# Designs tried in a protein design run: peptides against a protein of PDB entry 1IK9. Part 202

Target 1, 211 residues: chain A of PDB entry 1IK9
Amino acid sequence: MERKISRIHLVSEPSITHFLQVSWEKTLESGFVITLTDGHSAWTGTVSESEISQEADDMAMEKGKYVGELRKALLSGAGPADVYTFNFSKESCYFFFEKNLKDVSFRLGSFNLEKVENPAEVIRELICYCLDTIAENQAKNEHLQKENERLLRDWNDVQGRFEKCVSAKEALETDLYKRFILVLNEKKTKIRSLHNKLLNAAQEREKDIKQ
Target 2, 207 residues: chain A of PDB entry 1IK9 as posed
Amino acid sequence: MERKISRIHLVSEPSITHFLQVSWEKTLESGFVITLTDGHSAWTGTVSESEISQEADDMAMEKGKYVGELRKALLSADVYTFNFSKESAYFFFEKNLKDVSFRLGSFNLEKVENPAEVIRELIAYALDTIAENQAKNEHLQKENERLLRDWNDVQGRFEKAVSAKEALETDLYKRFILVLNEKKTKIRSLHNKLLNAAQEREKDIKQ
Target 3, 195 residues: chain B of PDB entry 1IK9 as posed
Amino acid sequence: MERKISRIHLVSEPSITHFLQVSWEKTLESGFVITLTDGHSAWTGTVSESEISQEADDMAMEKGKYVGELRKALLSVYTFNFSKESAYFFFEKNLKDVSFRLGSFNLEKVENPAEVIRELIAYALDTIAENQAKNEHLQKENERLLRDWNDVQGRFEKAVSAKEALETDLYKRFILVLNEKKTKIRSLHNKLLNA

## One batch from the design tools (peptide; made by RFdiffusion4, then SolubleMPNN)

Design b2_p24_1_s1 (from b2_p24_1, 14 letters changed)
Fold by OpenDDE base, seed 2:
Structure b2_p24_1_s1 (fold): chain B 211 residues (1-211), chain C 211 residues (1-211), chain A 24 residues (1-24)
Amino acid sequence: as target 1 above (211 residues)
Amino acid sequence: as target 1 above (211 residues)
Amino acid sequence: SFEEELKKEIEEMEKSFQNKLKNA
């Protein structure tokens, strides 16, 4: 089961932060349980897949698009853009929310909630979920941090080996050329010496013929 | 200000999860505010640096060691080892906790708390802190994940360049030696040819003298 | 490339050497 808790403001109680919990299985489209709390009272309702389908039809909206709007409204909380307005009557237990666009506001959904008899248990469970989520996220952060530190060390090691390889390649090329030039010059000197000996031998033979 | 919320169990109400909030400035030693809640009622007390010092003296414990025990008791929550036992009387508002060792249990500290008149506000603020902490930790997780993915790409790029550099170094060495051997063999052949010409010229001259 | 220069210098030295051998 997936869960999201969001901070919302009710039009009737704008000075009091409310918490909207939505819980669902895999997809919000399959239905969900909605819980509203003010830290003293709690209200819960179940929304079925059939109710979601009916509300999409009543709005003349494609179901996947409607579920996309529900996800933005119910799971994001009131983001700083006040795109969604939440209304709740504690007397009727009727919850509804509107999407505010520039030129049009429209009701996205409405739910009947029931007042929870033991709100303290719901609130304790909600705080437990928050603490468990914090612990899980902290453990994940510590793991990712250790992985980052490992990857950075591994990168530095390979980078240092790469730089040494580049320098060693350049040094090898330079050394091999220097050695080659030395041996080549030795052979060139030997060739020149042998040619001079041939030339001298030919000149001496020409002198011996000319007596 | 730093804050930690921990789940605890009271000896008087072992079936009800309580939440212990501790808030302090930089160091727990400078004093702290303690808040206890069951999701319906809340109790708060302030513990001064002087009270911490007095309690350390009364225990005949070095202050830094005592603060280390306070940090383990009040900030860790009841870890799975039940090393700390928490007691609270709702009537007297007296909170105390014990450290359980194998052969000895001893009182670590005691606080007088006051019942909060508006517990819903304290509970809402506690839930807000949990939600804000979740959001901060999620943003940090997403950042660390993106950094890990970047570092892994950068590592793969350098590793691939390093492998190419190693292969290029080996290929260069092999190519330079092959080219060197070709030129060296050419010069050796020329030297041999010139030596044979010198030997023939000397033999012809010796024939001309005998002739 | 240095190899092309070295080859060219070797060829020029060989040509110079052959020309010196033709001209004695």
Scores: peptide ipSAE 0.008, ipTM 0.806, DockQ to the pose 0.289; fails the geometry check
Fold by OpenDDE base, seed 5:
Structure b2_p24_1_s1 (fold): chain B 211 residues (1-211), chain C 211 residues (1-211), chain A 24 residues (1-24)
Amino acid sequence: as target 1 above (211 residues)
Amino acid sequence: as target 1 above (211 residues)
Amino acid sequence: SFEEELKKEIEEMEKSFQNKLKNA
């Protein structure tokens, strides 16, 4: 079961924050349970897949688009744009909500609710769900924080090894070049010495031919 | 202001989850506000720094240790070890709690509470705080997740550059050594050729002297 | 001269090295 709790403002009681809980299985399209509370009273209704289909048909809206609008209205709460307006009569237990567009407002849906006999139990369960969600999110935050610290260490370690590898490559290049120059100069000196010995031997032979 | 909400079980009403809210400024030692609710009624009391000091003295406990026990009892809730037991009388509005050790249970503290006139407002505010905390923790989780994904990319990028640098270092060493061997062999061949010319010149001169 | 050839070969190796360093 999935659940979402949102704050809503009722047109009839704009100064009193109400809480709208929606509970569903897999998808909101398959039906849902709606619970409204003011922290003292609670009202609950079950909305079937058939009722959702009928409301979509009555609106002449494609079912997937209608369910998409329901999801925005009922699971997001009234975002700061007041795009959705909520109405509830405590006398009739009739709940309806509207979508406000720039030039047009229209009813999105309506549900009959029933007053809960023991609202304190519903409120306690709602608070328990909030506390469980806080604990789960805190544990997830602590896990992500530890993983982030691990990845930062691992990044610093590889970065430091990379910089050392670059420096070691340049140093090795320089050392190999210095050794190469030394050995080349030694061979060059031997070649020069052998050339001078050949020149001297040729000059001595030319002297011996000239007696 | 800091706040913590915990679930507690009262000895008098073990089947009904109660919620204990503690609110404080900077440290629990400086005093706190305690609020108890069952989702229908609420009770609140203010505990001063002087009352905390007096309770520590009455227990013959060092104040820092006593505040440490208060923090565990009031902010953690009853952990699964039932180390803390909570008692409340709705008639006297007297709240007290005990620490349970293996061989000894003792009273840790006691507070007088007052019944709240409008419990629905306290309950609504408590639910609002839970919903705000959920939203903040979700935003923090999304931020940490994005940062974790960034650090993983950055790690993979540096790791790939490091591996390329290692391979490039080994390839460079091998290439330099091959070039060095080629040039050394050429110089060695020139030295051998010059030595052979010197030997031939010396042998010709020895023939010319015998002739 | 043998000296000029050796000097040219060293300079060509130095240039080849500098180019590999810039492209790595």
Scores: peptide ipSAE 0.015, ipTM 0.808, DockQ to the pose 0.062; fails the geometry check
Fold by OpenDDE base, seed 4:
Structure b2_p24_1_s1 (fold): chain B 211 residues (1-211), chain C 211 residues (1-211), chain A 24 residues (1-24)
Amino acid sequence: as target 1 above (211 residues)
Amino acid sequence: as target 1 above (211 residues)
Amino acid sequence: SFEEELKKEIEEMEKSFQNKLKNA
């Protein structure tokens, strides 16, 4: 089961932060449980897949697009753009929400809720879920931080080896060429010396032929 | 101001999870505000630096060690070892907690609390803090995840460049040696040819002298 | 022989090179 808690402001009580919990199995399209609380009272309702389908049909909206709007309204909380307005009557237990566009607002969904007899239990469970989520996220943060530090060390080690390899390649090339030139020059000197000896021997033979 | 919320179990109400909020400025030693809630009622109390010092003295414990025990008791929540027991009387508003050792339990601290007139406001603020902490931790997780993915890419890039540098160094060495051997062999062949010509010239001169 | 000297010089160059590669 998946769950999301969001802060909302009710049009009827804009000074009192309300909390909207939505719980679902796998997909929001398969239905969900909605819980509303003000920190004193709580209200719950179940929305079935058939109700979601009926509301999509009544809106002449494709079901996947409608569920996409439900996700934005019910799971994102009031984002910075107040795109969704929430209404709740404590008397009728009727909850409805609207999407506010530039020139038109329209009702996106409506649910009948029931007042919870023991709101303290719902509130305690909600706080427990928040504390569990904080602990899980902290453990994940600590793990990711340790992995980042490991990856940074591993990167520095490979970078240092790479720089040493580049320097060693350049040093190798320079050393090989210097050695090659030295040996080549020695052999050139020996060739020149042997040529001079051959020229001298030929000149001596030409002298010996000329008695 | 720093804050920690923990789940606790009261000896008087072990079936009902309570929440203990501790708020402090910079250090717990400078004093703190304690808030207890069951999701319906809330109680608050302020503990001064002087009260912390007095409790440390009454226990014959060094203040830093005592504050270290307060941190474990009040900020860690009931860890898996039930090392701390919490007691609260709703009638007297007296809160006290004990450290349970193997053979001895002792009172670690005690505070007079006051019942909050509007517990719903305290509960809403507590839930808001939990939701803010979740959002901050999620944003930090997403950032750390993106950094991990970046560092892994950067590592793979440097590793691939390093492997190419190693292969290029080996190829360079092999190519330079092959070229060196070729040129050296040419010069050796020329030196051998010149030596043979010198030997032939010397043999011809020795024939001309014997003639 | 001249060939043996030159072969020795190449082998010494190769050894010196391999030793520089191992100690780098």
Scores: peptide ipSAE 0.015, ipTM 0.809, DockQ to the pose 0.062; fails the geometry check
Fold by OpenDDE base, seed 1:
Structure b2_p24_1_s1 (fold): chain B 211 residues (1-211), chain C 211 residues (1-211), chain A 24 residues (1-24)
Amino acid sequence: as target 1 above (211 residues)
Amino acid sequence: as target 1 above (211 residues)
Amino acid sequence: SFEEELKKEIEEMEKSFQNKLKNA
């Protein structure tokens, strides 16, 4: 089961933060359990896949688009843009919410909730879930941080090896060329010396022919 | 202000999870506010630096060691080892906790708490803090994950450049040697040819002298 | 011979190179 808890403000009680818990299996489309609490009382309702489909049909909205709006309204928390307005009557246990657009406001959905007999248990379980989520996220953060530090070390090590390889390549090229030039110059000097000896021998032979 | 919420089990109510909130400024040593809740009622007390110092002295424990034990008892949650036992009387509002060691159990601290008039507000604020902490930890997780993915890409890029540099160094060395051998062989052939011409010229001169 | 000198110079260069490669 997946769960999301969000803060909402009810139009009837704007000064009292309420908490909206939504619990579902795999997808919100297949239905969900909604729990509302003010930290003293709790109210729960179950919304079926058939009710979601009916609300989408009644709105003349494509089901996937409607479920997308439900997800934004119920799971995202009221974003700072107050795009979703929440209403609840403690008397009728009727919960409904509206989407507020620039030129249009419309009811997005409505649920009959039931007052929970033992709200303290629901609240304790909700706090437990929050604490478990904090612990899981902390463990994940510590893991990711350690992995980041490892990857940074590994990157620095490879970067340092790469720079050494570049420098070693340039040094190798320079050393090879210097050695090559030295050996070539020696052979060039030997060739010049041999040419001069040949020229001298030819000149001496021409002198010996000219007696 | 720093805050930590933990789950505890009271000896008097072992079936009901309680939540222990501790709030402090910079260090636990300078004093703290403790709040206990069962999701219906809440109790709060303030513990001063002087009370912490007095409890350490009464225990004949070094203050830093005592604060270290308070931190383990009050902030870590009851670890699975039940090293800390929590007691609370709703009648007297007296909270105390014991450290259980293999051969020794002793009272680590005790606090007089006051029943909160509006426990729902304390519970709502506690849930808000949990939700804020979840959001902060999620944002940190997403940041660390994106950074991890970046560092992994950067590592792979440098590794690939390093491998190319190694291969290019080996290829350069091999190519330079091949070129060097070619040019040396040409010069060697020229030197041999010149030596043969000199030997022939010397032999001809020796023939001309014998002639 | 000139050939043996040149062969020795090549072999010394090759050895010097192999040693630099092993120590990098």
Scores: peptide ipSAE 0.014, ipTM 0.810, DockQ to the pose 0.031; fails the geometry check

Design b2_p24_1_s2 (from b2_p24_1, 15 letters changed)
Fold by OpenDDE base, seed 4:
Structure b2_p24_1_s2 (fold): chain B 211 residues (1-211), chain C 211 residues (1-211), chain A 24 residues (1-24)
Amino acid sequence: as target 1 above (211 residues)
Amino acid sequence: as target 1 above (211 residues)
Amino acid sequence: DFEEELKKEIEEMEKSFQNELEKA
């Protein structure tokens, strides 16, 4: 089961934060359970896949698009954009919500809820879910932080090895060239010396031919 | 202000999860506000620094150690170790808790609470705090996840550059040595040729002298 | 590209080396 709790403001009670819980299996399209509470009373209702399909058809909206709007309305919490207005009558237990656009407001959905006899149990379970979610998120945060610190160390280690490799390559190149020049200069000196000896020997032979 | 909410079980109502909120400024030692709720009723009390000091003295416990025990009892939630037992009388509004050790149980603290007139407001505020904490932790998780993905990419990039640098260094060394050997062999061949010419010239001169 | 930089360095070194060989 998936669950989302959101703060909402009812048109009838704008000064009192209400909490909207939605619970579903895999996809919101297959139906969901809605729970509304003010911290004293609670109301619940089940929305079936058939009701979702009927509401989409009545709106002349494609089901996937309609479910996308339901997900935004019911799962996002009232984002700062006031795009969704929530209405609830405690007398009729009728819950409905509207999408407010610049030039058009329209009813997005409507549900009959039932007053919960033991709201304290629903509220306790809701708080338990919040505390469990906090604990899970904290454990994940601590894990991600430790991974981050590990990855940073690993990066620094490879970076340091890379810089040493670059410097070692430049040093190797410079050393090899210096050594090569030295050996070449020795060979050049030997070649020059042998040429001079050959020239001298030729000059001496020319003198010996000339008695 | 710092805050912690924990699930507790009261000895008098073990079947009903209670929630213990503790709120403090910087350190628990400077005093705190305690709030207890069952999701229907709420009770609150203020514990002063003087009360904490008096409880520590009455226990003949060093204040820092006592505050450490208070922090474990009141902020940890009932960890799976059942080390702390909580008692509350709805009639007297007297809250006390005990530390249970293998051979010794002792009262760790006791507080008078007052019944909150509007428990729904306290419960709503508590749920709001939980939802805010969830949102903050989720945002931190998303940030840490993105940082980890960045660090992993950066590590892969540097690792790939390092491997290329190693291969390039080995290739450079091999190429330079091959080239040096070629040039050295040419110079060696020229030296050998000049030596042979010098030997031939010497032999011809020795023939001319014998002639 | 590190390989291209390395290739350029090798070529420059080859030219330097050839120039030193011709002075030889």
Scores: peptide ipSAE 0.021, ipTM 0.815, DockQ to the pose 0.048; fails the geometry check
Fold by OpenDDE base, seed 2:
Structure b2_p24_1_s2 (fold): chain B 211 residues (1-211), chain C 211 residues (1-211), chain A 24 residues (1-24)
Amino acid sequence: as target 1 above (211 residues)
Amino acid sequence: as target 1 above (211 residues)
Amino acid sequence: DFEEELKKEIEEMEKSFQNELEKA
C-alpha cells in the first residue's frame, strides 16, 4: 500500500493545519482511503474505483486526466499556488475540494467522511508512518552518500591513471625518437665514411693512371 | 534548534506507542525541552544544564559520559535491545528512565513534566516537523541521486578515455618501431651497396696492378 | 577524435623526421 500525508488548510479553519492522508494500492485510480486529522479528531472515508469513474463522468473529464488532477490535489497538499481549495464540514462530515484557475473555479471532488472513534490511534499510526519514512529516507541518504564518496574516489583513481597514461605516451614518443635519431646518425656517419673511402679510392686510381 | 522524535514504550502502557520529542540548542548538554505524547495528550518539561550537571554528580558520572548516555536514551528511542526502560505517571507527571545492563539496572534520569492544555497544537506541530523532515530528506535524496548519476557518467567518460589512451600508447610504440625499422633497413641497404662498390674498386685496382 | 589527432601528430612527426632526414 502506498501512502501520502499532506498538510492542508480548510476554508472553515484556515488557522489550524490539517493533515490529509491518502492511502492506495499501486494506483490512485483503483480507489483510496482518505483520512483527515487536526491532531485531535480524525475522519476517514473510502473512495472506490467506481466513485472515481462516476466523478470523472459527471465532470465530463477523461478518467486518466481526472485521476491526474486527484493526484495533484490530494497527494501534493496545497502547493504554494493555492490551486486547490479544501472544504470540510465537521457537522455533515462532507469533504470537498475545488481547483482554482485564473477565471474559473470548479469542484474537483467530494467525499463523505466518518468520524473516527479513537483518533489517538490514527494519529499515532500517522506519526509512526512519518518516523518510519524518515528512517528509510535517512538510510537511503547514508547509502547514496557512501556511494557518492566511492564514485568520487574511483573517478579520482581513473583520472590519475589517465593523466599518467597521457604523460607516459608523450614520454615514450620522445624517448623513441631520441633513440631513433641516435641510431640514424650512426648509420649516416657510416654512409659518409664509406662515400669518402670510395672517393679516395677513385682519386688514387686516377693518380695511378696519370705516370 | 535541533529536534529528535523517538517512538518509545512506557512500562505502564506497553500497548500504546508514545512519542518522545527532545529539542535542544547545539548540544544536549546545554539543556533541552522534552515532550511526551500518545496522540491525544501531551506533556512537556524543560531540563536545564544545571539539572543535567546535578544528575551527573548524583550518579557520580563524568558529565560528558552522562550526556552521552542521555543522547542514547532520549534520541535513539528504545533501540532493538530494550537497553532503556521508560516510565511515566500521568497522575504525578513524573517521567523517569532506566538503563538495563546484564546484571544491573540503574535510573539514568527523571523529569517532572506538565500536561499541555492544547495537545492538538503540539501534535500538529510534531506532524509538521515530521513532514518537513521528510521533504528535506527527499530533496537531499534526489540531489544525491542526480550527483551519483553524474559521477557515474564522468567515471565512464574518463574510463573510456583511459582505455583509448592505453591502446593509443601501444599503437604508437608499434607504429614508431615499424617506421624506424623501415628507415634503418634503407640505411643498411645503402651501407651494403657502398661496401660492395668499395670491394669492386679494390678488386679492379688489384687487377690493374697484376696487369 | 583522439585517434585522428594522434594520426595527425604522427604524420607531422613523420614529416619533421623526413625533413631532418633530407637535411642531414
Scores: peptide ipSAE 0.019, ipTM 0.814, DockQ to the pose 0.047; fails the geometry check
Fold by OpenDDE base, seed 3:
Structure b2_p24_1_s2 (fold): chain B 211 residues (1-211), chain C 211 residues (1-211), chain A 24 residues (1-24)
Amino acid sequence: as target 1 above (211 residues)
Amino acid sequence: as target 1 above (211 residues)
Amino acid sequence: DFEEELKKEIEEMEKSFQNELEKA
């Protein structure tokens, strides 16, 4: 079961923050339970998949689009854009909400709610759910923070090894070339010396033939 | 101002989850406000720094140790160890709690609370605080998740560069040595050839002198 | 590209080495 609690304002009671809990199985399309509370009283209603389908048909709206609008209205609360207006009559227990467009407002849905006999139990359970959600989110936060710290250490370690590898490559190259030049120059000097000895020997032979 | 909400069970009402809110400025030692609620009624009390000091003195406990015990009792709720027992009289509005040790229980603190005239407002504010805390924690978790994904990419990038650097270093070393050996062997062959020419020239001269 | 830089360095070194071989 999934659950979302949102703050809403009622047109009838704009000074009193209300809370709208929505609970559903897998998808909101399969139906949901709504609970409205003002922190003193609570009202609950069940909305079936058939009611959602009927409301979509009555609106001449595609069901997936309609459910998408329900999700925005019921799970986000009234966002700062006042796109959704909520109405509730405590006398009739009738809850309805409207989508406000620039030039048109239309009713998006309506539900008959029932007043809960023991609202304190519903309110306590709602607070329990909030506290459990806080604890779960804190535990996840602590885990992600520890992973972040680990990844940063691992990055610093490999970066330091990479810099050492670059420096070692450059040092190796420089050392190998220096050593190679030294040995090469020694061999060149020896070749030049041997060539000079051959030239001298040839000149001496040419002198010995000329007597 | 800092705030913590905890679930507690009262000895007088063990079947009803109560909520204990503690609010303080910077440190719990400077004093705090407690609010108790059952989801229908609320009770509030203010505890001053002087009262905390007096309770510590009356207990013959060092103030820092006493505040440490208050923090465990009031901010953790009753942990699974039943280390702290909470009592509240709705008639007297007297709240007290005990620390349970293996062989001894002792009163850790006591507060006179006042019944809130509008408990619904306190409950609504408490729910608002929970919802705000959930939203803040979710935003922090999303940020940490994105940072972890970034750090993982950055780690993979540097790791791949490091592996390429290692391979390049090994290839460079191998190539330079192979080339060096080739050139060195060519020069050795040239030296040997020149030495043989010198030996032959010397032998021919020795023949010409004997002739 | 690290491979291209390394290849250039090797080629420059080969050229330097060949020039030193021709200069003897």
Scores: peptide ipSAE 0.020, ipTM 0.814, DockQ to the pose 0.052; fails the geometry check
Fold by OpenDDE base, seed 5:
Structure b2_p24_1_s2 (fold): chain B 211 residues (1-211), chain C 211 residues (1-211), chain A 24 residues (1-24)
Amino acid sequence: as target 1 above (211 residues)
Amino acid sequence: as target 1 above (211 residues)
Amino acid sequence: DFEEELKKEIEEMEKSFQNELEKA
């Protein structure tokens, strides 16, 4: 079962924040339970899948689009305050809501509610759900924070190893070239020495032929 | 201003969850406002810094230790249900709480409360605070999740660059040694050729002397 | 690309080394 609690303002009581709880199973399309409270009284109604389908048909709206509009109205909380208007009569227990567009306002849905005999129990359960949600979100936050700290350490460790690898590559290259130049210069010196010995031997032979 | 809401069970009404709201500025030691509600009625009391000091003195407890015990009792929520016991009389508006240890139970504190005239407003404000806390925690969760995903990408990028750097270093070393061996072998061949020319020149000179 | 930069560095060092080989 899924649940969403939203603050709403009623056209009849704009100074008193009301709370709209919607509870459903799997999808809002399957039907839902709506509960309205002012912190003193509570009203509840069950909306069936058939009622949702009938409201969509009465609006000449495709069911999936209608359910999408219901989800925005009832679960998103009041978007920018003027998009959805909520109405409730305590006398008739009739609840209806409208979507306000720039050029067109229209009724989105209407439900009959029943007054709850023990509103305090509904209010306590609502507060319990809020406290449980806070505790779950806090535990998730602490988990994500610890994971973030771990990932940051792991990133710094690899970054430091990468920088050391770059420096070690450059140092290796420089060392190998220095060693190569040393050995090469030894071989060049030996070649020069052998050439000089050959030149001297040729000059001595030319002297021995001249007596 | 800081606030904590906790569920408590009263000894007098163990079947009805009550909510204990504590509000304070900076530290609980500076004083606090306590609000109790059952979702229908509400009771409030202000506890001053002087009352906290007096209760610590009456208990023969160091103030910092006493405030530490208050923080555990009033802000942690019920730890394992049996550690803190809460009592409230609706007639006297007297609230007191006890700490239960294995071998000793003792009163930790006591406060006089006043019945709130408009409990619905207190309850609505409490629900609003819960909903605001949920929204803040959700926004923090979404932020931490996005940051975690970023850090994981950044870690994978550096790890991949590090692995490429290691491979490139090993390839460089191997290539430099291969090139060095080629040049060294050319110089060795030239040295051998010059030695053979010297040996031949010496043998020819020894023939010319015998001749 | 790091591999292309490395290849260029190796080629430049080879040229430098060959030039030192010819001078020396």
Scores: peptide ipSAE 0.019, ipTM 0.814, DockQ to the pose 0.048; fails the geometry check

